# Designs tried in a protein design run: peptides against a protein of PDB entry 3H8D. Part 26

Target 1, 122 residues: chain A of PDB entry 3H8D
Amino acid sequence: DMKRQQRFFRIPFIRPADQYKDPQNKKKGWWYAHFDGPWIARQMELHPDKPPILLVAGKDDMEMCELNLEETGLTRKRGAEILPRQFEEIWERCGGIQYLQSAIESRQARPTYATAMLQNLL

## One batch from the design tools (peptide; aimed at target 1 G73)

Design b2_p16_4_s1 (made by RFdiffusion4, then SolubleMPNN; from b2_p16_4, 7 letters changed)
Fold by OpenDDE base, seed 5:
Structure b2_p16_4_s1 (fold): chain B 122 residues (1-122), chain C 122 residues (1-122), chain A 16 residues (1-16)
Amino acid sequence: as target 1 above (122 residues)
Amino acid sequence: as target 1 above (122 residues)
Amino acid sequence: SSRELSEALIAEILAE
């Protein structure tokens, strides 16, 4: 539904192994989420020491955030919300287009704003 | 076209009459723009001393930014780009929904993402 | 896991 607001969020995280290290030794990762209305459409994780993780609704439901947007508190977290392009730029760099496309072609992707946009792009 | 990126911008302006006053006497207004792809869809101006100005493509073309997005340099201006909701919140408060609706009903509004969204909302 | 990471991050947000 075109009524649904597309909202994007980014939260830094510290690797569990670095949690108790000195600040200089805490390498940050970045957790990204795209919500298509109340429900997550895409999730992405930039790790400091391993390849990025890309997740798309339908295919990766069990690995993605299970809460709806309001339940997450993301909208109330200062500095968490980012511009669409801030998400998309990283998504594209991480091969998100191909990842989502593959999920669509394998019939694993749940229809979302992201799938619709990709279908329009291709 | 659903392919077009919706981008929103805000820049402060100083009233012409306050241009040469001391900083404490310079009341800022705020200029807002919604670009539907390369072309402006909505413009909004918050003035410190008069009612807000709302402008919609088609109806108010002669009063709106005439440049395409790239020509404006807004995408390169640090701090200019804002979240969709940051635009919409002000737009709504200023009566933008009714303004755009009236422009649609009078057949003055050019079809844009904004007109499409409003038609879906109503 | 990614799920656990999400849960942890959200928990932190909600605790603020």
Scores: peptide ipSAE 0.363, ipTM 0.611, DockQ to the pose 0.811
OpenDDE base, seeds 1, 2, 3, 4: peptide ipSAE 0.359, 0.328, 0.351, 0.336; ipTM 0.591, 0.626, 0.519, 0.560; seed 2 fails the geometry check

Design b2_p16_4_s2 (made by RFdiffusion4, then SolubleMPNN; from b2_p16_4 with T1S K11E Q14L E15A)
Fold by OpenDDE base, seed 1:
Structure b2_p16_4_s2 (fold): chain B 122 residues (1-122), chain C 122 residues (1-122), chain A 16 residues (1-16)
Amino acid sequence: as target 1 above (122 residues)
Amino acid sequence: as target 1 above (122 residues)
Amino acid sequence: SSRELALRLIEEILAE
């Protein structure tokens, strides 16, 4: 449904193991989310100590944010919302196109704006 | 073509009549642009002293930015790029949906991402 | 987990 607004967010995080360390010893990760209307379509994590994590709706629901967009408070958090390209650039670098494509081909992906765009791109 | 990146920009402007006045006496207008890939699809102007101006590709080409996106330097201007919704909110408030719809119906609008989205919405 | 991370981050946002 083209009526749904696409919104993208990014939040820094500190690893649990570093939470109580001195600020200088805390490595930041980055949590990313793409919401297709009220629900998350893609999620992504940049970690300082392990490979990026890519998640897509349908396939990875149990690992993704379960809250709808309004419930998250992300729209009210200054600096959390990012441009579409800011998400997509990282997504592409992390192999997101191939990841989502594979999820579609295996019939694991829930149809979202992201799946539709990918199918238009290919 | 769904491959084209949609990018939105906003820059302030000062009315020519106020250009040489004291800063406190300068009323700011706002110039908005939606680029569908390299070329502008929609343009909008908020003026302090007259109604908003809405422009759509095809219909209003002679009144719109003639430069491609790269030529504008907008992508290199800090703070110029805005979120899609930041453009759309103002566009809607100014009657942009009806304006673009009329341009489509009169066969004046050049097909763009904006026209495609509108046709999906209606 | 990613789910737990998301929840923690959201909780922090909501607590602001």
Scores: peptide ipSAE 0.351, ipTM 0.602, DockQ to the pose 0.763
OpenDDE base, seeds 2, 3, 4, 5: peptide ipSAE 0.321, 0.346, 0.334, 0.350; ipTM 0.647, 0.593, 0.555, 0.594

Design b2_p16_4_s3 (made by RFdiffusion4, then SolubleMPNN; from b2_p16_4, 6 letters changed)
Fold by OpenDDE base, seed 5:
Structure b2_p16_4_s3 (fold): chain B 122 residues (1-122), chain C 122 residues (1-122), chain A 16 residues (1-16)
Amino acid sequence: as target 1 above (122 residues)
Amino acid sequence: as target 1 above (122 residues)
Amino acid sequence: SSRELSERLIAEILAE
């Protein structure tokens, strides 16, 4: 639905094991979220010590953020919101297109802006 | 066309009359652009001493940026790119919806992402 | 888990 606002967010995180280490010994990961209107469409995690994690609505609901956008506080967090391309560039590099495509083909993906865009691309 | 990337930019400008004044006496305006893929769809100017200027593709082509996005160098200008909402919020406040609507109704507006979005809204 | 990570990060945001 073209009416829904697409918003993207990024938050750095510290690995649980590093939380109490000295700053120089903390490796940052990055948590990404794409919200299609009020609901999350895609989630992505860049980890310093393991492969990226990609998650898409419908398929990975139980592993994704369950709060709607307003509930998350992301819109009010300074510096959290990012440009669409800032998300998409990383998403693409991490194999997100293939991941979402597979989810669509397996009928696991919930229809979102992301699924619609991909279907237009293919 | 859902395939085209929507990108938004903002750059400050100094009034010609203030260009050689001391910094404290320079009043900044703001130039905004919405690019629908490679081509500009909307342009907006906030002036410190006169009403905002709104421009839409088709209607105002001769008064708008004529360069495609890559030619502008905006994508390479640090800090120039802004979030969609950062554009839309100002656009709405300046009466952009009504302006674009009138351009559509008068058959002056070139079809763009902006026109499509408005038609979905109405 | 990713869910737990999300929850933690959001909790931190909301606590600010």
Scores: peptide ipSAE 0.413, ipTM 0.635, DockQ to the pose 0.796
OpenDDE base, seeds 1, 2, 3, 4: peptide ipSAE 0.409, 0.384, 0.408, 0.394; ipTM 0.612, 0.620, 0.622, 0.537

Design b2_p16_4_s4 (made by RFdiffusion4, then SolubleMPNN; from b2_p16_4, 7 letters changed)
Fold by OpenDDE base, seed 4:
Structure b2_p16_4_s4 (fold): chain B 122 residues (1-122), chain C 122 residues (1-122), chain A 16 residues (1-16)
Amino acid sequence: as target 1 above (122 residues)
Amino acid sequence: as target 1 above (122 residues)
Amino acid sequence: SSRERSLALIEEILAE
């Protein structure tokens, strides 16, 4: 049901190896998630020293957050929720459109709001 | 089409009478808008010295923004776009659910994302 | 893995 609420989140992370270093030596990564209702539709990670990671429901389930939205606590974390465009801008820059498109074409993507929007775009 | 992008905006306004006063004497109001794709679905105004104004498409077209989203320039105004919940929280507090519901029941409301969501809620 | 990272991050959120 495309009437589900679309919510987007971003949280920073520090690499385990940097966790105990001085602040200036801690390289930040960014974890992103798109929830289509209670369930994750897309996940994305920005890293300081490696390529972005893009993940889509159906194809990458085993590598994505397994908790539903309420279980994550993201809705209760101040500053975690972001605007749709704040997610989409990075998603696009990282090649997310092509990634999701390929997942659809290979029949690996689970239908979500994201797949529907892509169908409208193309 | 409920697949349209839902975008929400908020901008402050100063009453014309206060426009030329000293900053401390300028009472701020707030203008809110919900766009369902290119077209406005809901509008709301908070005032410092009068009740909130609630407006819904179909019923209140003549009192609402007449420009489509791109024409408004809101998407290019830094800080104007807000999270859906930032709109909905105020909408609910101001009695927006009842207002929209009444507009639907009287067949004055134009079908929008907002009307569809209300139907899901009730 | 990305899943493990997600879980770790969520655990941090829930601990707050």
Scores: peptide ipSAE 0.227, ipTM 0.608, DockQ to the pose 0.875
OpenDDE base, seeds 1, 2, 3, 5: peptide ipSAE 0.157, 0.088, 0.185, 0.131; ipTM 0.560, 0.513, 0.604, 0.599

Design b2_p16_5 (made by RFdiffusion4)
Pose (drawn by RFdiffusion4):
Structure b2_p16_5 (pose): chain A 119 residues (1-119), chain B 122 residues (1-122), chain P 16 residues (1-16)
Amino acid sequence: KRQQRFFRIPFIRPADQYKDPQNKKKGWWYAHFDGPWIARQMELHPDKPPILLVAGKDDMEMCELNLEETGLTRKRGAEILPRQFEEIWERCGGIQYLQSAIESRQARPTYATAMLQNL
Amino acid sequence: as target 1 above (122 residues)
Amino acid sequence: SSIPFDHWLEQRLEEQ
């Protein structure tokens, strides 16, 4: 029913902007858009646990801008293939995280919940 | 979900003569494919030593890869799949829009998602 | 050039 689009933004800590390149610890931010709306958000950090977020339970913590208002489709190198998102998501325990939110009635139905519920 | 049937692939390559040269002397080229479902709709090759090759379905059937998407194994090759923009950027810089527009005007281009996309643009 | 999202992500990382 809707186009699935995935984005990735590598980042460094704000405290690391003026250190030498070898002292800049990298992280990665990810987003899965189910149409204009974000279904999953994922953050890999060098200094704390991975942040896994799903539509519904985590609306307050997730990016609140829809796809057009982010400008992500305009940023070079930002968009990634579905597997590039799914591989990282699975290695973070994302399947169990989305499943737990589904069973406890905390998950908003999206293409992502439909995929886990099907298989 | 015509868009979901669209799949794009890129294979970097070198000539055999450059196989054992230093990495800085390996003149790379790139082969590209746009699959409209099981069939190649557009094929593109950037070469280090000759003009770029642009091929469209219908007009260029003899020159294009004859295998369908499953027969190629490309969906199973690590790093081969690319986003539509990664194909389109190169296709445009090679004159691919003019090449596809001409094939459509000469009615040589077989209707595909690619010809449908160029027509919606015009 | 920066996009709205870059600003959002920067602010989010600062708040962490």

Design b2_p16_5_s1 (made by RFdiffusion4, then SolubleMPNN; from b2_p16_5, 9 letters changed)
Fold by OpenDDE base, seed 2:
Structure b2_p16_5_s1 (fold): chain B 122 residues (1-122), chain C 122 residues (1-122), chain A 16 residues (1-16)
Amino acid sequence: as target 1 above (122 residues)
Amino acid sequence: as target 1 above (122 residues)
Amino acid sequence: EKLPIDEWLEKRLKAE
């Protein structure tokens, strides 16, 4: 739906195991989110010590943020919002196109802006 | 068209009259642009000493940037690209909604993403 | 400031 805002966010995280370590030993991960209107469409996690995790709405709902955008407070978190390309660049690098495509083909993906865009791309 | 990227940019400018003044006396203005794909859809200028200037494609073509996005080099200018809301907030404050609406009603506006969104809003 | 997203993410990471 063209009316819904597409908004992207990124926040850092520290691994649970590094929580009480010295700052120099706290390896930072990154949590990314794409919101299609109020609801998350894609989620991505860059971990410092394991492969990236890609998640798409419909398929991975149980692992994705269930909070609507307003509930998250992301729009009020300074520095969290990023440009679309800042998300897409990482998404593409991590194999997100293929991941979402497979979800569409298997009928696991909930229709979102992301699914629509990919359908047009292919 | 949903396939076209909506990208927003902001760059500062110095008034011609202040060009050779001391840095403290160079009042900075701001030039804003909304590109609907490769072509500018909206342009906005914040001046330090006069009212803001609002421009929309179709109506104000002769006063707007005629370069396509790639030609401008904006995508390569560090810090130039901004979030959609960073543009829209200023646009709204300056009366951009009413300006674009009037351009649509008078049939002066070229159809763009901006015109489509406004049509949905009203 | 700790936001709901911060709390959610903390919980998520513990579950992984």
Scores: peptide ipSAE 0.440, ipTM 0.655, DockQ to the pose 0.814
OpenDDE base, seeds 1, 3, 4, 5: peptide ipSAE 0.438, 0.435, 0.434, 0.440; ipTM 0.661, 0.655, 0.655, 0.668

Design b2_p16_5_s2 (made by RFdiffusion4, then SolubleMPNN; from b2_p16_5, 8 letters changed)
Fold by OpenDDE base, seed 1:
Structure b2_p16_5_s2 (fold): chain B 122 residues (1-122), chain C 122 residues (1-122), chain A 16 residues (1-16)
Amino acid sequence: as target 1 above (122 residues)
Amino acid sequence: as target 1 above (122 residues)
Amino acid sequence: EPLPIDEWLKKRLEEE
């Protein structure tokens, strides 16, 4: 059902290599997620010194969060939830539309709210 | 088109009678809006000393914001935009589901994203 | 079993 609740989250992460460094040396990245109901539809990672990572359900399942939304605890973390546009602005800037479009065309993307919206847009 | 962008806003207001009173005497209310694309679908007002006001498009047009979203400037006001659930939680608590349902049944509600979602829920 | 990202996520969110 494409009428599921769409929820978006962003949390900071520190690279494993920086975990035990001094604070000034912990370069912060950002982990983004779009949940289509209980299941992730898109994931995005901004890194301080490498290209953004874009991931879409179906194509990139093995690289994405496999926990359902409730299991993550994201909804209970203060400041984690963000507005749709806060996600989409970064997604678009990182080439997410083209990435998802390609995944759809290659028949790799699992149908989600994101795929439906993209298909509506084009 | 029910696939329009849904955006929600909340801003404080001070009652006219309190406008020129000292800060401690300015009882704050809250103005809520749900925009279905450029046009308002629902409006809600929390008052410090009277019952909540619920308004739905079609039924209550003359009491609701008549500006389109762009004209309001709400999207440019820092802190005005809120998450859908931040609106819906208050809406539900104030009896909004019943209010909108009644407006639909009486054929007073204009079709919006809100009416569509309610009809899907029931 | 959770993926590394899942483990990271759980750990990060439990630190509240």
Scores: peptide ipSAE 0.039, ipTM 0.576, DockQ to the pose 0.120
OpenDDE base, seeds 2, 3, 4, 5: peptide ipSAE 0.037, 0.038, 0.035, 0.034; ipTM 0.465, 0.575, 0.466, 0.589

Design b2_p16_5_s3 (made by RFdiffusion4, then SolubleMPNN; from b2_p16_5, 9 letters changed)
Fold by OpenDDE base, seed 4:
Structure b2_p16_5_s3 (fold): chain B 122 residues (1-122), chain C 122 residues (1-122), chain A 16 residues (1-16)
Amino acid sequence: as target 1 above (122 residues)
Amino acid sequence: as target 1 above (122 residues)
Amino acid sequence: EKLPIDEWLEERLKAL
């Protein structure tokens, strides 16, 4: 639904194993989320020591944030909200277009703003 | 066209009359732009001493930025790009929905992403 | 402040 606001967020994280290390020994990762209205449509995780993780609603619900946007507190987290392109640039670099496309073709993806945009693009 | 990237920008300005005044005597305004792909779709100006100015493509072309996005250099201006909601919040407060709606109804507005979204909303 | 998303992410990371 085009009425729903598209909002994008990014937050850093430190691996559990690095939590008690000196700052210099902490490797930072990044967690990304695309919310289509109140519900997450895409999730992406950049890890310092393993390949990126791409997740799309419908296919990967069990691994994605189950909280609605208001519940997450992301809108209240200073600096968390990012520009659409800041999400999309990383998404594309990580193969997100192909990932989402494949999920659509296999009927695994739940229809979202992201699926609609992709279907318009391809 | 949903393929076109929607990008929003905000830059401050100082009135010409205030350019050579002490900093404390300079009244800052804000210039906003919504680009639908390479072309401006909406423009908004917040002035310290007069009512906001709202402008929409088609109706107000003569008063709007004539440069395409790349020509403006806005994408290279640090801190200029803003979140969609940062534009929309001000747009709404200034009566932008009604302004654009009226422009559509009078057949003055050029079809843009903004007009499409409004038509979906109303 | 620690938000629900922070808690969620911590748990997510433990599961990986």
Scores: peptide ipSAE 0.483, ipTM 0.652, DockQ to the pose 0.800
OpenDDE base, seeds 1, 2, 3, 5: peptide ipSAE 0.481, 0.482, 0.478, 0.482; ipTM 0.651, 0.646, 0.639, 0.653

Design b2_p16_5_s4 (made by RFdiffusion4, then SolubleMPNN; from b2_p16_5, 9 letters changed)
Fold by OpenDDE base, seed 5:
Structure b2_p16_5_s4 (fold): chain B 122 residues (1-122), chain C 122 residues (1-122), chain A 16 residues (1-16)
Amino acid sequence: as target 1 above (122 residues)
Amino acid sequence: as target 1 above (122 residues)
Amino acid sequence: EKLPIDEWLEERLKAE
């Protein structure tokens, strides 16, 4: 539904193994989320030591944030919200278009704003 | 078209009369723009000394930015781009929904993402 | 402030 607000968020993380290391030895990762209204549509993780992880609603529900947007507190977390393109740029760079396309074609993707936009583009 | 990227911008301005005054005497205004792809769909101005100005494509073309998005340089101006909601919040507060609705009903509004979203909401 | 998303992410990272 076009009524649902599309909101994007990014928060940094430190890998568990580095939690107690000196700051200079803590490699940062980045967690990204696209919320289509109250529910997550896409999730993405940039790790310092492994390939990016891409997740799409329907296919990867077990690995994605199950909290609704308000429950996450993201809207209250200073600096967490990002511009749509700040998400999309990284998403595209990580192969997100192909990933989502495959999920759609395999009928694993739940219809979201993201699936609709992709289907409109193709 | 759903393919067009929706981008929002805000830049401050100083009224001409205050250009050469001391910083403490310069009252800031704010210029807002919504670009539906390359072309402006909505423009909004918050003034320190007069009511907000709301402008919509089709109706107010003569008063709106005539440059395409790339020509404006807004995409290259640090801090100019804002979140969609940062525009919409002010737009709504200034009566933008009613303004755009009236423009649609009077057939003065050019179809844009903004008109489509409003028509979807109503 | 530690928000629910922070807790969620910590748990996810442990599981990876």
Scores: peptide ipSAE 0.458, ipTM 0.661, DockQ to the pose 0.800
OpenDDE base, seeds 1, 2, 3, 4: peptide ipSAE 0.456, 0.457, 0.451, 0.456; ipTM 0.659, 0.650, 0.651, 0.657

Design b2_p16_6 (made by RFdiffusion4)
Pose (drawn by RFdiffusion4):
Structure b2_p16_6 (pose): chain A 119 residues (1-119), chain B 122 residues (1-122), chain P 16 residues (1-16)
Amino acid sequence: KRQQRFFRIPFIRPADQYKDPQNKKKGWWYAHFDGPWIARQMELHPDKPPILLVAGKDDMEMCELNLEETGLTRKRGAEILPRQFEEIWERCGGIQYLQSAIESRQARPTYATAMLQNL
Amino acid sequence: as target 1 above (122 residues)
Amino acid sequence: PWERFETWFNERLEAL
């Protein structure tokens, strides 16, 4: 029913902007858009646990901008293939995280919940 | 979900003569494919030593890869799949829009998602 | 649009 689009933004800590390149610890931010709306958000950090977020339970913590208001389709190198998102998501325990949110009625139905519920 | 049937692939390559040269002397080229479902709709090759090759379905059937998507194994090759804009950027810089527009005007281009996309643009 | 997202993203990283 809707186009699935995935984005990735590598980032460094704000405190690392003026250190030498070898002292800049990298992280990665990810987003899965189910149409205009984010279904999943994922953050890999060099200094803290991975942040996994799903539509519904985590609306307050997730990016609140829809796809067009982010400008992500305009940024070079930002869009990634579905597997590049899914591989990282699975290694972070994302399947169990989305499943747990589904069973406790905390998950908004999206293409992502439909995929886990099907298989 | 015609868009979901669209799949794009890129294979970097070198000539055999450059196989054992230093990495800085390996003149790379790139082969590309746009699959409209099981069949190649557009094929593109950037070469380090000759003009770029642009091929469209219908007009260029003899010159294109004859295998369908599943027969190629490309969906199982790590790093081969690219986003539509990664194909389109190169296709445009090679004159691919003019090449596809001409094939459509000469009616040689077989209707595909690519011809449908160029027509919606015009 | 990018400026709104970038602002949000930087503010989120600072809050963490």

Design b2_p16_6_s1 (made by RFdiffusion4, then SolubleMPNN; from b2_p16_6, 5 letters changed)
Fold by OpenDDE base, seed 5:
Structure b2_p16_6_s1 (fold): chain B 122 residues (1-122), chain C 122 residues (1-122), chain A 16 residues (1-16)
Amino acid sequence: as target 1 above (122 residues)
Amino acid sequence: as target 1 above (122 residues)
Amino acid sequence: SLERFEAWFEERLKAL
């Protein structure tokens, strides 16, 4: 539904193993989320020491944020919300298009704004 | 077309009359733009001393930005791009929904993402 | 609430 607002968020994190290290030894990761209306459609995680993790609704539900958008409080967290392209650029760089496409083709993806956009593009 | 990227921008401006005044005497206005793909769909101007100006494609073409998105350089201007909601909130507050609706009803509005969104909402 | 998210997030980080 085109009426659903698309909102994107990014949260930095320090991995648990680094939490007690000196700042210079803390490697920062990034958590990303795309919410299609109230529910997450895509999630992405950048790590300093391993490949990025891509997740799409339907396929990866158990690893994705289960909270609805309002429950997350992210809309009220200063600096958390990002521009769509700030998400998409990273998503694309990480191979997200192929990942989502494969999920669609395997019928694992739940239809979302993201799946619709991709299907329109192809 | 859902494939077209929706991008929003905001630029502060100082009215010509204030350009040579001391900073404390310069009243800031705000110029807003919604680009539906390469072309502007909506434009909005907030002024310190007069009512906001709302403009929609088709109806107000002659008063709106004539440059395509790339020509504007806005995508490369730091701090210019804003979140969709940052535009929409002001748009709504200024009566933009009614303005666009009227333009649609009078058949003055060029179909854009904005018109489609509104029509989906109504 | 943000607290709920933080809780979820911390657990997610542990899983990574």
Scores: peptide ipSAE 0.390, ipTM 0.632, DockQ to the pose 0.808
OpenDDE base, seeds 1, 2, 3, 4: peptide ipSAE 0.387, 0.389, 0.387, 0.385; ipTM 0.615, 0.626, 0.619, 0.617

Design b2_p16_6_s2 (made by RFdiffusion4, then SolubleMPNN; from b2_p16_6, 6 letters changed)
Fold by OpenDDE base, seed 5:
Structure b2_p16_6_s2 (fold): chain B 122 residues (1-122), chain C 122 residues (1-122), chain A 16 residues (1-16)
Amino acid sequence: as target 1 above (122 residues)
Amino acid sequence: as target 1 above (122 residues)
Amino acid sequence: SWAKFEAWFEERLKAL
């Protein structure tokens, strides 16, 4: 539904194993989220020492943020919200299009704005 | 078409009359643009000394940016791109919904993402 | 609330 606002967020993280290390030894990761209205549609995690993790609603629900957008407080966290393209660029680079496509084809993906967008492009 | 990327931009401007004044005497205005793919769909101008100006594609073409998105260089201008909501909040505050609605009803508006979005909400 | 998200997020990080 075109009514639902698409909002994207990014927050950095430090691995638990690095939390007590000196700053120079802390490798930063990045957590990304795409919310289609109140619910997360895509989640992405960039790690300093392993491949990126891509997650899509329906397929990966158990690993994805279960909180609705308002519950997250992300809309109120300064610097957390990012431009759509800031998400999409990384998503594409990480193979997100193929990942989502596969989820759609396998009927694992819950229909979202993201699935609709992809289906329109194909 | 959901394929077209929606991108929003904001740049400050100084009134020509203030260009040669001391910085403290320069009143800043704001120019906003919504691009639906390569072409502008909505334009908005906030002025320090007069009511906001709202413009929609089809109705106000002659007053709106005539350059395609790439030609504007806005995508390469640091700080120019803004979140959709940063545009929409101001748009709504300025009466943009009613303005666009009226343009649609009078058949003056060119169909864009913005018109489609509004029509979905009504 | 942000607190809820932080809690979720910390747990997520542990799972990684």
Scores: peptide ipSAE 0.397, ipTM 0.644, DockQ to the pose 0.826
OpenDDE base, seeds 1, 2, 3, 4: peptide ipSAE 0.392, 0.391, 0.387, 0.392; ipTM 0.628, 0.636, 0.631, 0.630

